# Ledger of designs, part 64: peptides against a protein of PDB entry 6B4E

Target 1, 295 residues: chain A of PDB entry 6B4E
Amino acid sequence: TNFDKISKMFWHYKDKIAQIKQDIVLPIKKADVNVRNLLSRHKRKINPKFGQLTNSNQQLFKIQNELTQLINDTKGDSLAYHWILNFIAKAVVHQAETEVRVKPESALPLGKLTLYLLVQFPELQELFMARLVKKCPFVIGFTCEIDTEKGRQNMGWKRNNENKWEDNTSYDERMGGILSLFAIITRLQLPQEFITTTSHPFPIALSWHILARICNTPLNLITNTHFVILGSWWDAAAVQFLQAYGNQASKLLILIGEELTSRMAEKKYVGAARLRILLEAWQNNNMESFPEMSP

## One batch from the design tools (peptide; made by RFdiffusion4, then SolubleMPNN)

Design b2_p14_8_s3 (from b2_p14_8, 6 letters changed)
Fold by OpenDDE base, seed 4:
Structure b2_p14_8_s3 (fold): chain B 295 residues (1-295), chain A 14 residues (1-14)
Amino acid sequence: as target 1 above (295 residues)
Amino acid sequence: SFEETLQELEEWYS
């Protein structure tokens, strides 16, 4: 693991967020009134769609089609198009922070929708990844110290209006929710219509990177959150990860579930305890995945 | 060991 490269990647996406604000978000405020009105209408139509997801593939396909049409309506204006995609990127991550946080299995329909949109609209990919890294740098295996305000900010910690940091549980749950979504995306197959024509934008290899990079992280930087998000990843993707990489996947799962948790045993992290439970379930041939969606 | 396994895995996927 090259941590210099990971850091450069992290800051690349942080810079991308700033660039998005400068080149997309702010300029649209000065755009033609017709464009602004169009975007306002579309925003209102798009926003509720993510909350309308269920465990139904039929409902998913309906929403996919509706969003596709709404996004296509903006393609006549490049700035409008990118603004809508950025809005969607933000909305998806927000849904992970709120809904997936409390109901991890909801990551599956959200992930399927997101993957479809990422393939259908390639320009969404950088916008989405930038938002993910900003909110949850664990998605690229980035970790820094959180003993400073800047460190906490870099790791996605939020402050309220009174400049008080969110509590540890809230942070852990949010990170888990976002990571669950990303994990799901990495382990999903492309929709049938894209399999032969398009490469997966965020393939299962990115899950490998997350696990390996965390394993290589200096132990003094490992926190309970690391184990929480590993547990979230496990629930979301471990079965498919094993299917993808076989024996090598097994080695890595043992490395995080047994070896990393053992190395950090003195900390008595709750997240680590849960990860050990997941490991034991796997060892007893009781590894579970999220249930498949209904027709 | 942990380090040996990790090294093996890194060589595999890199």
Scores: peptide ipSAE 0.439, ipTM 0.929, DockQ to the pose 0.956
Fold by OpenDDE base, seed 1:
Structure b2_p14_8_s3 (fold): chain B 295 residues (1-295), chain A 14 residues (1-14)
Amino acid sequence: as target 1 above (295 residues)
Amino acid sequence: SFEETLQELEEWYS
């Protein structure tokens, strides 16, 4: 694992967030009143749609079509178009932080919707990845120390209005939710209309990177959160990961489930205990995946 | 790619 490259990637996306603010978010505040009104209306229509997802593919397709139309309505103004995409990127990640956090299986419909939008609107890809990395650096296997304020900020820790850090459980759950979404995206097939014409923007190889990079992370930087997000990833993508990479996938799953947990046994991390349970279930031929969506 | 990813795994074993 080349940690220098990972760090450069991390800071690239951090810079991208700053660039988005300067070039998209702030300028739109000075845009024509008609443009601002358009975006306000569209924002209000778009925002609730992510919460309207269910386990139904029919409902998914409906929402996909509605969002596609709403986004297309903004293409007459490039700044407005990018603003809407950035809003969507933020909204999707927010949904992962809130809904997927409490209902991990909801990552599946959200992931399907997101993947569709990423392919349909390629400009969303960088906006989305930047938001993901900012909120959950684990998606690219980045880890730093959290003994400092800056370290915590880099790893996506939030402070409330009283400048108090969120509790460990809240952080772990948020990270798990975001990682679940990303894991789902990496293991989904492209929609049928794109599969022959477009390459997958965030393929299953990115899941491998997450696991391998965590395995190579210095042990003194490994926290309970690492095991929590590995467990979240496992629930979301382990079955499909094994299908994709076969024996090599098995080796990596053993590394995280057995070897990494064993190396950190003295810490008695709750997340590690759960990961061991998942490993044992797999060893007993009882690996589970999220239920498939209904027609 | 798979090969690049596998390399990361191999580095872990080293």
Scores: peptide ipSAE 0.332, ipTM 0.867, DockQ to the pose 0.164; fails the geometry check
Fold by OpenDDE base, seed 5:
Structure b2_p14_8_s3 (fold): chain B 295 residues (1-295), chain A 14 residues (1-14)
Amino acid sequence: as target 1 above (295 residues)
Amino acid sequence: SFEETLQELEEWYS
């Protein structure tokens, strides 16, 4: 694992967020009134769509079509188009932070929707990844110390209006929710209409990177959150990960589930305990995945 | 060992 490369990637996306604000978000505020009105209406229509997802593929396809139409309405203006995609990127991550954290299986329909949009609108990919890395740097296996304010900020910790840090449970749950979404995306098959014409933008290999990079992380930087997000990943993608990489996947799952948890046993992390339970379930041939969506 | 296994996996993946 090349940590310098990971760090450069992290800061690349941090810079991208700043660039998006300067080049997309702020300029729209000064755009033509007709453009601003269009985007305001579209924003209001788009935002509730993510919460309307269910375990139904029929409902998913309906929402996909509605969003596609709304996004296409903005293509006549490049700035407006990028603005609406950036809004969608933020909205998807926000949905992961709020809904997926409390109902992990909701990551499946959200992930399917997101993957469709990422392929249908390729310009969304960089915007989405930048937002993911900003909110949850675990998606690229980045970790830094959190003993400083800057360190906590880099790792996605939030402060409230009174400048108080969020509690550990809230942070863990948010990170778990975001990571669940990303894990689902990496293990999903492309929609049938894209399989022969497009490569997967965030393939299962990115799940490999997450696990391997965490395994290589200095132990003094490993926290309960690392185990929480590993557990979230496990629920979301472990079955498909094993299908993809076979025996090599098994070795890596043993490394995180048995070896890494053992090395950190003295910390008595709750997340680590859960991960060991997941490992044991797998060893007893009781590994489960999220239920498939209905027609 | 843990480190050896991880190294093997990295080599395999690359």
Scores: peptide ipSAE 0.445, ipTM 0.929, DockQ to the pose 0.919
Fold by OpenDDE base, seed 2:
Structure b2_p14_8_s3 (fold): chain B 295 residues (1-295), chain A 14 residues (1-14)
Amino acid sequence: as target 1 above (295 residues)
Amino acid sequence: SFEETLQELEEWYS
């Protein structure tokens, strides 16, 4: 693991967020009133659709088509197009922070929708990844100290209006939700219409990076959150990860489930205890995955 | 060891 590379990647996306603000968000405020009105209407139509997802593929396809049309309506104006994609990126991550955190299995339909959009609209990829890294740097295996304000900010901690940090449980759940979504995306197959023409934008290899980079993280930086997100990842992608990498995947799962938890046993992290349970379930041939969606 | 296994995995992936 090259931590310098990871750090550079982290800051690349942090810079991207700033760039998005300067080149997309702020300029649109000065755009033609007709453009602003169009985007406002589209925003209102797009936003609720993520919450309309169910375990139905039929419903998924309906929403995909509706979003596709709405996004295509903006393609005549590059700035408008990028603005709406950035909005979608933010909305998807927000959905992960709010819905997936309390219902992890909802990551599957959300992930399918997101993957479709990422392939259909390639410009969404950098916008989405930047938002992911900003909100949950665990998606690229980045970790820093959280004993400073800047460190906490870098790791995606939020402050309320009173400048008080969010509680640990809230942070853990948000990180878990976002990581669940990303994990799902990495393990999903491309939609049938894209398999032969497009490479997967966020392939299963990125899950490998998450696990390996966490394993290489200095122990003094490992927190309960690390184990929480590993558990979230496990629920979301462990089965498919094993299918993809076989024996090598098994070794890595043992590293996180057995070895890493053991090394941190004195901390008595609740997240670690859960991960240990997941490991034991696997050892007993009872590894579970999210249920497949209905037709 | 933990470190050896991790290195092995990284080498395999590379």
Scores: peptide ipSAE 0.444, ipTM 0.929, DockQ to the pose 0.909

Design b2_p14_8_s4 (from b2_p14_8, 7 letters changed)
Fold by OpenDDE base, seed 2:
Structure b2_p14_8_s4 (fold): chain B 295 residues (1-295), chain A 14 residues (1-14)
Amino acid sequence: as target 1 above (295 residues)
Amino acid sequence: SFDETLKELEEWYS
């Protein structure tokens, strides 16, 4: 694992966030009042759509069509178009931090919707990845020290209005929720209408990167959070990961489930204990996946 | 690519 390359990638997306603010968010405040009003109306219509997702494909398709129409309404103005996409990127990640956090299986409909939008509107891809990396660097396998304020900030820790860090449980759960969504996206197949014309924007290989890079992370940087997000990934994508890479996937699952947990046993991380349970379930031929959506 | 990801795993084994 080339950690210098990963660090460069991390900072690329951090810079992208700054660029988005400078080139999209701030300029729209100076846009024509009609444009600002249009975007406000669209924002109000778009925001509730993510919470309207269920385990129904029919409902998913309905929402996809509604969002597609709303986004297309902005294409006549490049700045408005990018602003709406950036809003969507933020909203999707926020949904992962809240709903997916408490109901991991909700990542499936959210992931399907997100993947559709990423393919339908390619400009969303960079905006979405930048937001993901900012909120959860684990999506690219990035880890840094968290014994400094800057280190914690880089790893996505939040502070409240009193400048107090969030508690460990809250951080772990948020990271798990975001990682679950990303994991789902990586293991989903493209919709049939796109499979022959476009490549997958975030393919299953990115899941491999997450696992392998965590395995290669210096042990002194490994925390309970690493095991929590590995467990979240496992629930979301392990079955499909095995289908994709076969025996090689098995090796990597054993590395994270057995070797990494064993090396960190003295820490007695609760996340590691859960990952061990998942490994044991797999060894007993009882690996589970999220239920498929209904028609 | 698969080869790139596999290399990362191989580096862990080494």
Scores: peptide ipSAE 0.204, ipTM 0.826, DockQ to the pose 0.163; fails the geometry check
Fold by OpenDDE base, seed 5:
Structure b2_p14_8_s4 (fold): chain B 295 residues (1-295), chain A 14 residues (1-14)
Amino acid sequence: as target 1 above (295 residues)
Amino acid sequence: SFDETLKELEEWYS
């Protein structure tokens, strides 16, 4: 694992966030009133859609079509188009932080919707990845110290309006929610209409990167959050990961479930204990995946 | 060992 490369990738996306603000978000505030009104109306229509997802494919397809129409309405203006995609990127991640964190299985319909949009609108890919890395650096296997304010900020910790850090449980749950979404996206097959013409933008190989990079992370930087997000990943993608890579996947699952947890046993992390339970379930042939969506 | 296994997996994936 080349940690310098990972760091460069991390800062690339941090810079991208700043660039988005300067080149997309701020300019729209000075745009023509008709454009601003259009985007305001679209924003109000788009935002509720993510919360309307259920375990129904029929409902998913309905929402996909509605969002597609709304996004297409902005294509005549490049700035407006990129603005609405950036808004969608933020909204999807926000949904992961709020809904997926409390109901992990909701990552499946959200992930399917997101993957569809990423393929249908390729310009969303860089915007979405930048938002993911900013909010949850674990998606690219980046870790830094959190004993400084800057370190905590880099790792996605939030402060309230009184400059108080969020509690550990809140942070863990948010990271788990975001990671669940990303894990789902990596293990989903492309929609049938795209599978022969388009490459998967965030393939299962990215799950491999997450696990391997965490395993190679210096132990003094490993926290409870690392185990929490590994558990979230496990629930979301372990079955499909094993299907994709076979024996090599098994080796990596043993490394995180047995070896990494053992090395950190003295810390008595709750997340590590849960990961061991997941490992044991697998060893007893009881590994489970999220239920498939209904027609 | 843990480290050896990681190296093998990295080589395999690369």
Scores: peptide ipSAE 0.256, ipTM 0.875, DockQ to the pose 0.916
Fold by OpenDDE base, seed 4:
Structure b2_p14_8_s4 (fold): chain B 295 residues (1-295), chain A 14 residues (1-14)
Amino acid sequence: as target 1 above (295 residues)
Amino acid sequence: SFDETLKELEEWYS
């Protein structure tokens, strides 16, 4: 693992966030009134769609079509188009922070929707990844110290209006929610209509990177959150990961579930304990995956 | 060992 490269990737996306604000968000505020009105209307229509997802594929397809139409309506203006995609990127991540956080299995319909949009609108990919990395650096296996204010900010910690850091549980749950979504995306097959014409934008290999990079992270930087998000990843993608990489996947799962947890045993992390339970379930041939969506 | 396995896996996917 080249941590210098990971760091550069992290800062690339942090810079991308700043660039998005400068080149997309702020300019729209000064755009033609008709464009602003269009985007306001579309924003209002788009925003509730993510909350309308269920375990139904029919509902998913309906929402996919509705969003596709709404996004296509903006393509006549490049700035408007990128603005609406950035809005969607933010909305999807927000949904992961709120809904997936409390109901991990909801990552599946959200992930399917997101993957569809990422393929249908390639410009969404960088916008989405930038937002993911900003909110949850774990998605690229980035870790830094959190003993400083800047370190906490880099790792996606939030402060309230009173400048107080969020509690550990809240942070862990948010990170778990976001990571669950990303994990789901990496293990999903492309929609049938894209399989022969398009490459997967965030393939299962990115899950490999997450696990391997965390395993290579200096132990003094490993926290409970690392184990929480590994557990979230496990629930979301372990079955498909094993299917993809076979014996090599098994080795990596053992590394995170047994070896990494053992190395950190003295810390008595709750997340590590849960990960061990997941490992044991797998060893007993009881590994579970999220249920498939209904028609 | 942990380190040996990590090295093996890293070589595999790199």
Scores: peptide ipSAE 0.292, ipTM 0.885, DockQ to the pose 0.954; fails the geometry check
Fold by OpenDDE base, seed 1:
Structure b2_p14_8_s4 (fold): chain B 295 residues (1-295), chain A 14 residues (1-14)
Amino acid sequence: as target 1 above (295 residues)
Amino acid sequence: SFDETLKELEEWYS
């Protein structure tokens, strides 16, 4: 694993966040009143859509169409268009932090919606990835120490209005939710209308990167969160990962489930214990995946 | 790519 490359990628997206604020968010505040009003109306219409997702493909398609129309309405102004895509990127990640963290299987409809939007509106890809990396660096296999304020900030830890760090459980759950969404996206097939014309923007290979990079992470940097997000990934994508890479996938799953957990046994991480249970279930030919969506 | 990801796995075993 080239950690220098990963670090550069991490900071690339951190810089992208700063650039987005400077070039998109702040300029809109000075834009024409008609543009600001348009975006305000669209924001109000778009925001509830992500919470309206269910296990129904019919509902998914409805929301896809509604969002597509709302986004297209902004294309008359490039700045407005990029602003609304950035808003969507933030909203999707927010749904992962709130809904997916408590109901992991909700990552499936959210992931399908997100993948559709990423392909339909390619400019969303960099905006979305930047937001993901900022909130959950695990999506690119980045890890740093968290015994410093800067380290915690880099790893996506939040402080409340009293300047108090969020508790470990809250952080673990948020990271798990975000990682679940990303894992789902990597293992989903492109919508039928795009399969022959477009490459997958975040393919299953990115799941391999997550696992391999965590396996290569210095042990002194491995925390309970690493095992939590590996468990979240496992629930979201392990079945499809095995289908994609076969025997090579099996080797990597054994590495995280058996070898990594064993190396960290003295820490008695709850996340590691869960991951070992998932490994054992797989060994007993009882690997589970999220329920498929209804028609 | 698969080859790139496999190299990362190989580095773990090394």
Scores: peptide ipSAE 0.204, ipTM 0.825, DockQ to the pose 0.164; fails the geometry check

## One batch from the design tools (peptide; made by RFdiffusion4, then SolubleMPNN)

Design b2_p15_1_s1
Fold by OpenDDE base, seed 5:
Structure b2_p15_1_s1 (fold): chain B 295 residues (1-295), chain A 15 residues (1-15)
Amino acid sequence: as target 1 above (295 residues)
Amino acid sequence: SSKEEAAQKALEESK
């Protein structure tokens, strides 16, 4: 694992966030009043759509079509188009932080919707990845120390208005929610309309990168959060990961489930204990996946 | 297998 490369990627996306603010968010405030009004109306229509997702494919397709139309309405103005995509990127990640964290299986419909939008609107890809990395650096296997304020900020820790850090449980759950979404996206097949014409923007190989990079992370940087997000990933993608890579996948699952947990046993991390249980369930031929969506 | 080759490539890229 080349950690310098990972760090460069991390900072690339941090810079991208700053660029988005400068080139998209701030300029739109000075745009024509008609454009601003359009975007305000669209924002109000788009925002509730993510909460309207269910385990129904029919409902998913309805929402996909509605969002597609709303986004297409902005294509006449490049700035407006990028603004609405950035809004969507933020909204999707927010949904992962709030709903997926408490109901992990909700990542499936959200992931399907997101993947569709990422393919339909390629400009969303960089905006979405930048937001993901900012909120949850684990999606690219980045880890740094959290003994400093800057380190915590880099790892996506939040402070409240009183400048107090969020509690460990809240952080762990948020990271788990975001990673569940990303894991789902990586293991989903492209929609049938795109499978022959487009490459997957965030393929299953990115799940491999997450696991491998965590396995190679210096042990002094490994925290309970690493095990929590690995458990979240496992629930979301382990079955499909095994299907994709076979014996090589098995080796990597053993590395995270057995070897990494064993090396960190002295810490007695709750997340590690859960991951061990998931490993044991798999060894007993009882690996579960999220239920498929209804028609 | 093709899957194993893909996995090996992904591992190398992740190192």
Scores: peptide ipSAE 0.028, ipTM 0.740, DockQ to the pose 0.892; fails the geometry check
Fold by OpenDDE base, seed 3:
Structure b2_p15_1_s1 (fold): chain B 295 residues (1-295), chain A 15 residues (1-15)
Amino acid sequence: as target 1 above (295 residues)
Amino acid sequence: SSKEEAAQKALEESK
């Protein structure tokens, strides 16, 4: 693992977030009143759509069509178009932090919707990835120390209005929710209309990178959160990962489930204990996946 | 690390 390369990638996306604020978010505040009114109306229509997802493909397709129309309405103004895509990127990640956090299987319909939008609107890809890396650096296998305020901030820790850090459980669950969404996206097939003409924007290889990079992370930087997000990834994508890479996937799953947990046994991490349970279930031919969506 | 090298080789071979 080239950690210098990963660090460069991390800071690239941090810089991108700053650019988005300067070039997209702030300029819209000074835009024409008609543009601002349009975006305000669209924001109000878009926001509830992510919460309206169910395990129904019919409902998914309805929401896809509605969002497509709403986004297309902004294409006449490049700044408005990029603003609405950035809003969607933020809203999707927020849904992962809130809903997927408490109901991991909800990542499936959300991931299908997100993948559709990423392919339909390619400009969303960089905006979405930047938001993911800011909120959950684990999506690219980045880890730094959290002994400093800056380190915690880099790893996506939040402070409340009293400058108090969020509790460990809240952070772990939030990271797990975001990682579940990303894992789902990496293992989904492209929609039928795109499968022959478009490459997958976030393919299963990115899941490989997450696992491999965590396995190579210095042990002194490994925390309970690493095991929590690995467990979240496992529930979301392990079945499809094994299908994609076969024996090589098996080796990597053993490395995270057995070797990494064993090396950190003295820490008695709850996340590590759960990951071992998942490993044991797999060894007993009881690997579970999220249920498929209904028609 | 040796583990990542092995993983990377595996990835390259699996593609």
Scores: peptide ipSAE 0.022, ipTM 0.687, DockQ to the pose 0.162; fails the geometry check
Fold by OpenDDE base, seed 1:
Structure b2_p15_1_s1 (fold): chain B 295 residues (1-295), chain A 15 residues (1-15)
Amino acid sequence: as target 1 above (295 residues)
Amino acid sequence: SSKEEAAQKALEESK
């Protein structure tokens, strides 16, 4: 694992966030009043859609169509179009931080919706990845120390209005929620209408990168959060990962479930204990996946 | 298998 390359990628997306603010968010505040009004109306219509997702494919398709129309309405103005896509990127990640963290299986409909939008609107891809990396660097296998304020900020830790860091459980759950969404996206097949014309923007290989990079991370940087997000990934994607890569997948699952947990046993991380349970369940032919969506 | 080869390549690229 080339950690210098990972760091460069991390900072690339951090820079993208700054660019988005400068080139999209701030300029729109000075845009024509009609454009601002349009975007305000669209934002109000778009935002509730993510919470309207259920385990129903019919509901998913309805929401996909509604969002597609709303986004297309902005294409006449490039700045407005990019602003709406950036809003969607933020909203999707926020949904992962709030809903998926408490109901991991909700990642499936959210992931399907997100993947559809990423393919339908390719400009969303960089906006979404930048937001993901900012909020959860684990999605690219980036890790740094969290003993400093800057280190915590880089790893996506939040502070409240009183400048107090969020508690460890809240951080772990948020990271788990975001990682669950990303894991789902990587293991989903493209919608039927895109299979022959488009490559998957975030393929299953990106899940491989996450696992491999974490396995190669210096042990002194490994925290409970690493095991929590690996467990979240496992629930979201392990079955499909095994289907994709066979024996090589098995080896990597053993590396994270057995080897990495064993190396960190002295820390008695709760996340590590859970990951071992997942490994043992798999070894007993009891690997579970999220339930499939209804028609 | 072809999938296993792809996985190995992905692992190498991840290092």
Scores: peptide ipSAE 0.028, ipTM 0.742, DockQ to the pose 0.894; fails the geometry check
Fold by OpenDDE base, seed 2:
Structure b2_p15_1_s1 (fold): chain B 295 residues (1-295), chain A 15 residues (1-15)
Amino acid sequence: as target 1 above (295 residues)
Amino acid sequence: SSKEEAAQKALEESK
C-alpha cells in the first residue's frame, strides 16, 4: 500500500469539493433567475425520490426513469446540469448518512439507483466520489490522526452549532452507512442494458483497496470506526467479494476478521467484537447477505 | 498458524 498515493487521492477530492463550490455552486447563485427557478423546482422533485426507494425493483425502475428525465431537462445548460448532478451526489450521500445508517439493507436499492445514475450520467462520478471522500475517507482507505481538529475534520467528523463534536456512536453509524452504500455499489453488476457497453465505474477492486489499505494502516491510527465500517462492508459485500476473488478474498477476510481484530484486542472495540462474530459466522458457513430485491 | 501465514502473505501482497 502506497500511503502517499492515497493521501494524494484524498487531497485531490478535497480540492475537488472546493472546486465544485467555486465553479458550480456559487456561479448558479448568480445565474439567470429562470435557471435558478428551474433548478429549485427540480431539486424539490428530486429530493424525495431517494426516500421513496423500497425493496421493489419496480419502484426502483420508476424512480430511475423519473430522475433520468429530470436530469435530462438540465442538459441544455452545462452549469445547470453539473449543479443538479452535484445536488444528487449530496442527496445520495445524505441518504446513506440517515437511512442506511439505521437500515443497512436499504443500501441495496440506493446503491442500484446510484450505480444506474453514475453510468447514465458519467459526470456524476467525480462529483459523487468527491462527496464520498469528504464525508467518509474510508471509501478510499484513507486514515489520519484524529487527535487534532483538522484531523477529525479530514476524517469526516462533524461539529454542531456549539462547536461540539458529534458523539462517537453517531460518527461510527454515519461512516457505516456511507461505507455500506459504497460497498454495495462496488459489488453490484451493471444493469443489463449497460453490461456489454460500459465498464463499471466503481468496481469490486475498490473494495479490495479499502480492506487492504485498512490492513496496512498503522495500528496506532486504527479506531473502533475502522471495525464498524469493516463490519458494514462485510454485511454489504463479503459474499460477492468472495465470489470475485476466491481464495485471495478469503485471505483478506481472515486478515481483517482475525488478525486485525486480534492485534487490537486490548482496545475492546465493540466494532471489532462484531467483526469477530461475522468471521465466526462465516467459518460456520453462515455468512449472510442482504436479501435480494423483489420484482 | 496457517491462517496467520496466509494473512501475512495477503498483507504483503496488498502493500
Scores: peptide ipSAE 0.024, ipTM 0.639, DockQ to the pose 0.155; fails the geometry check

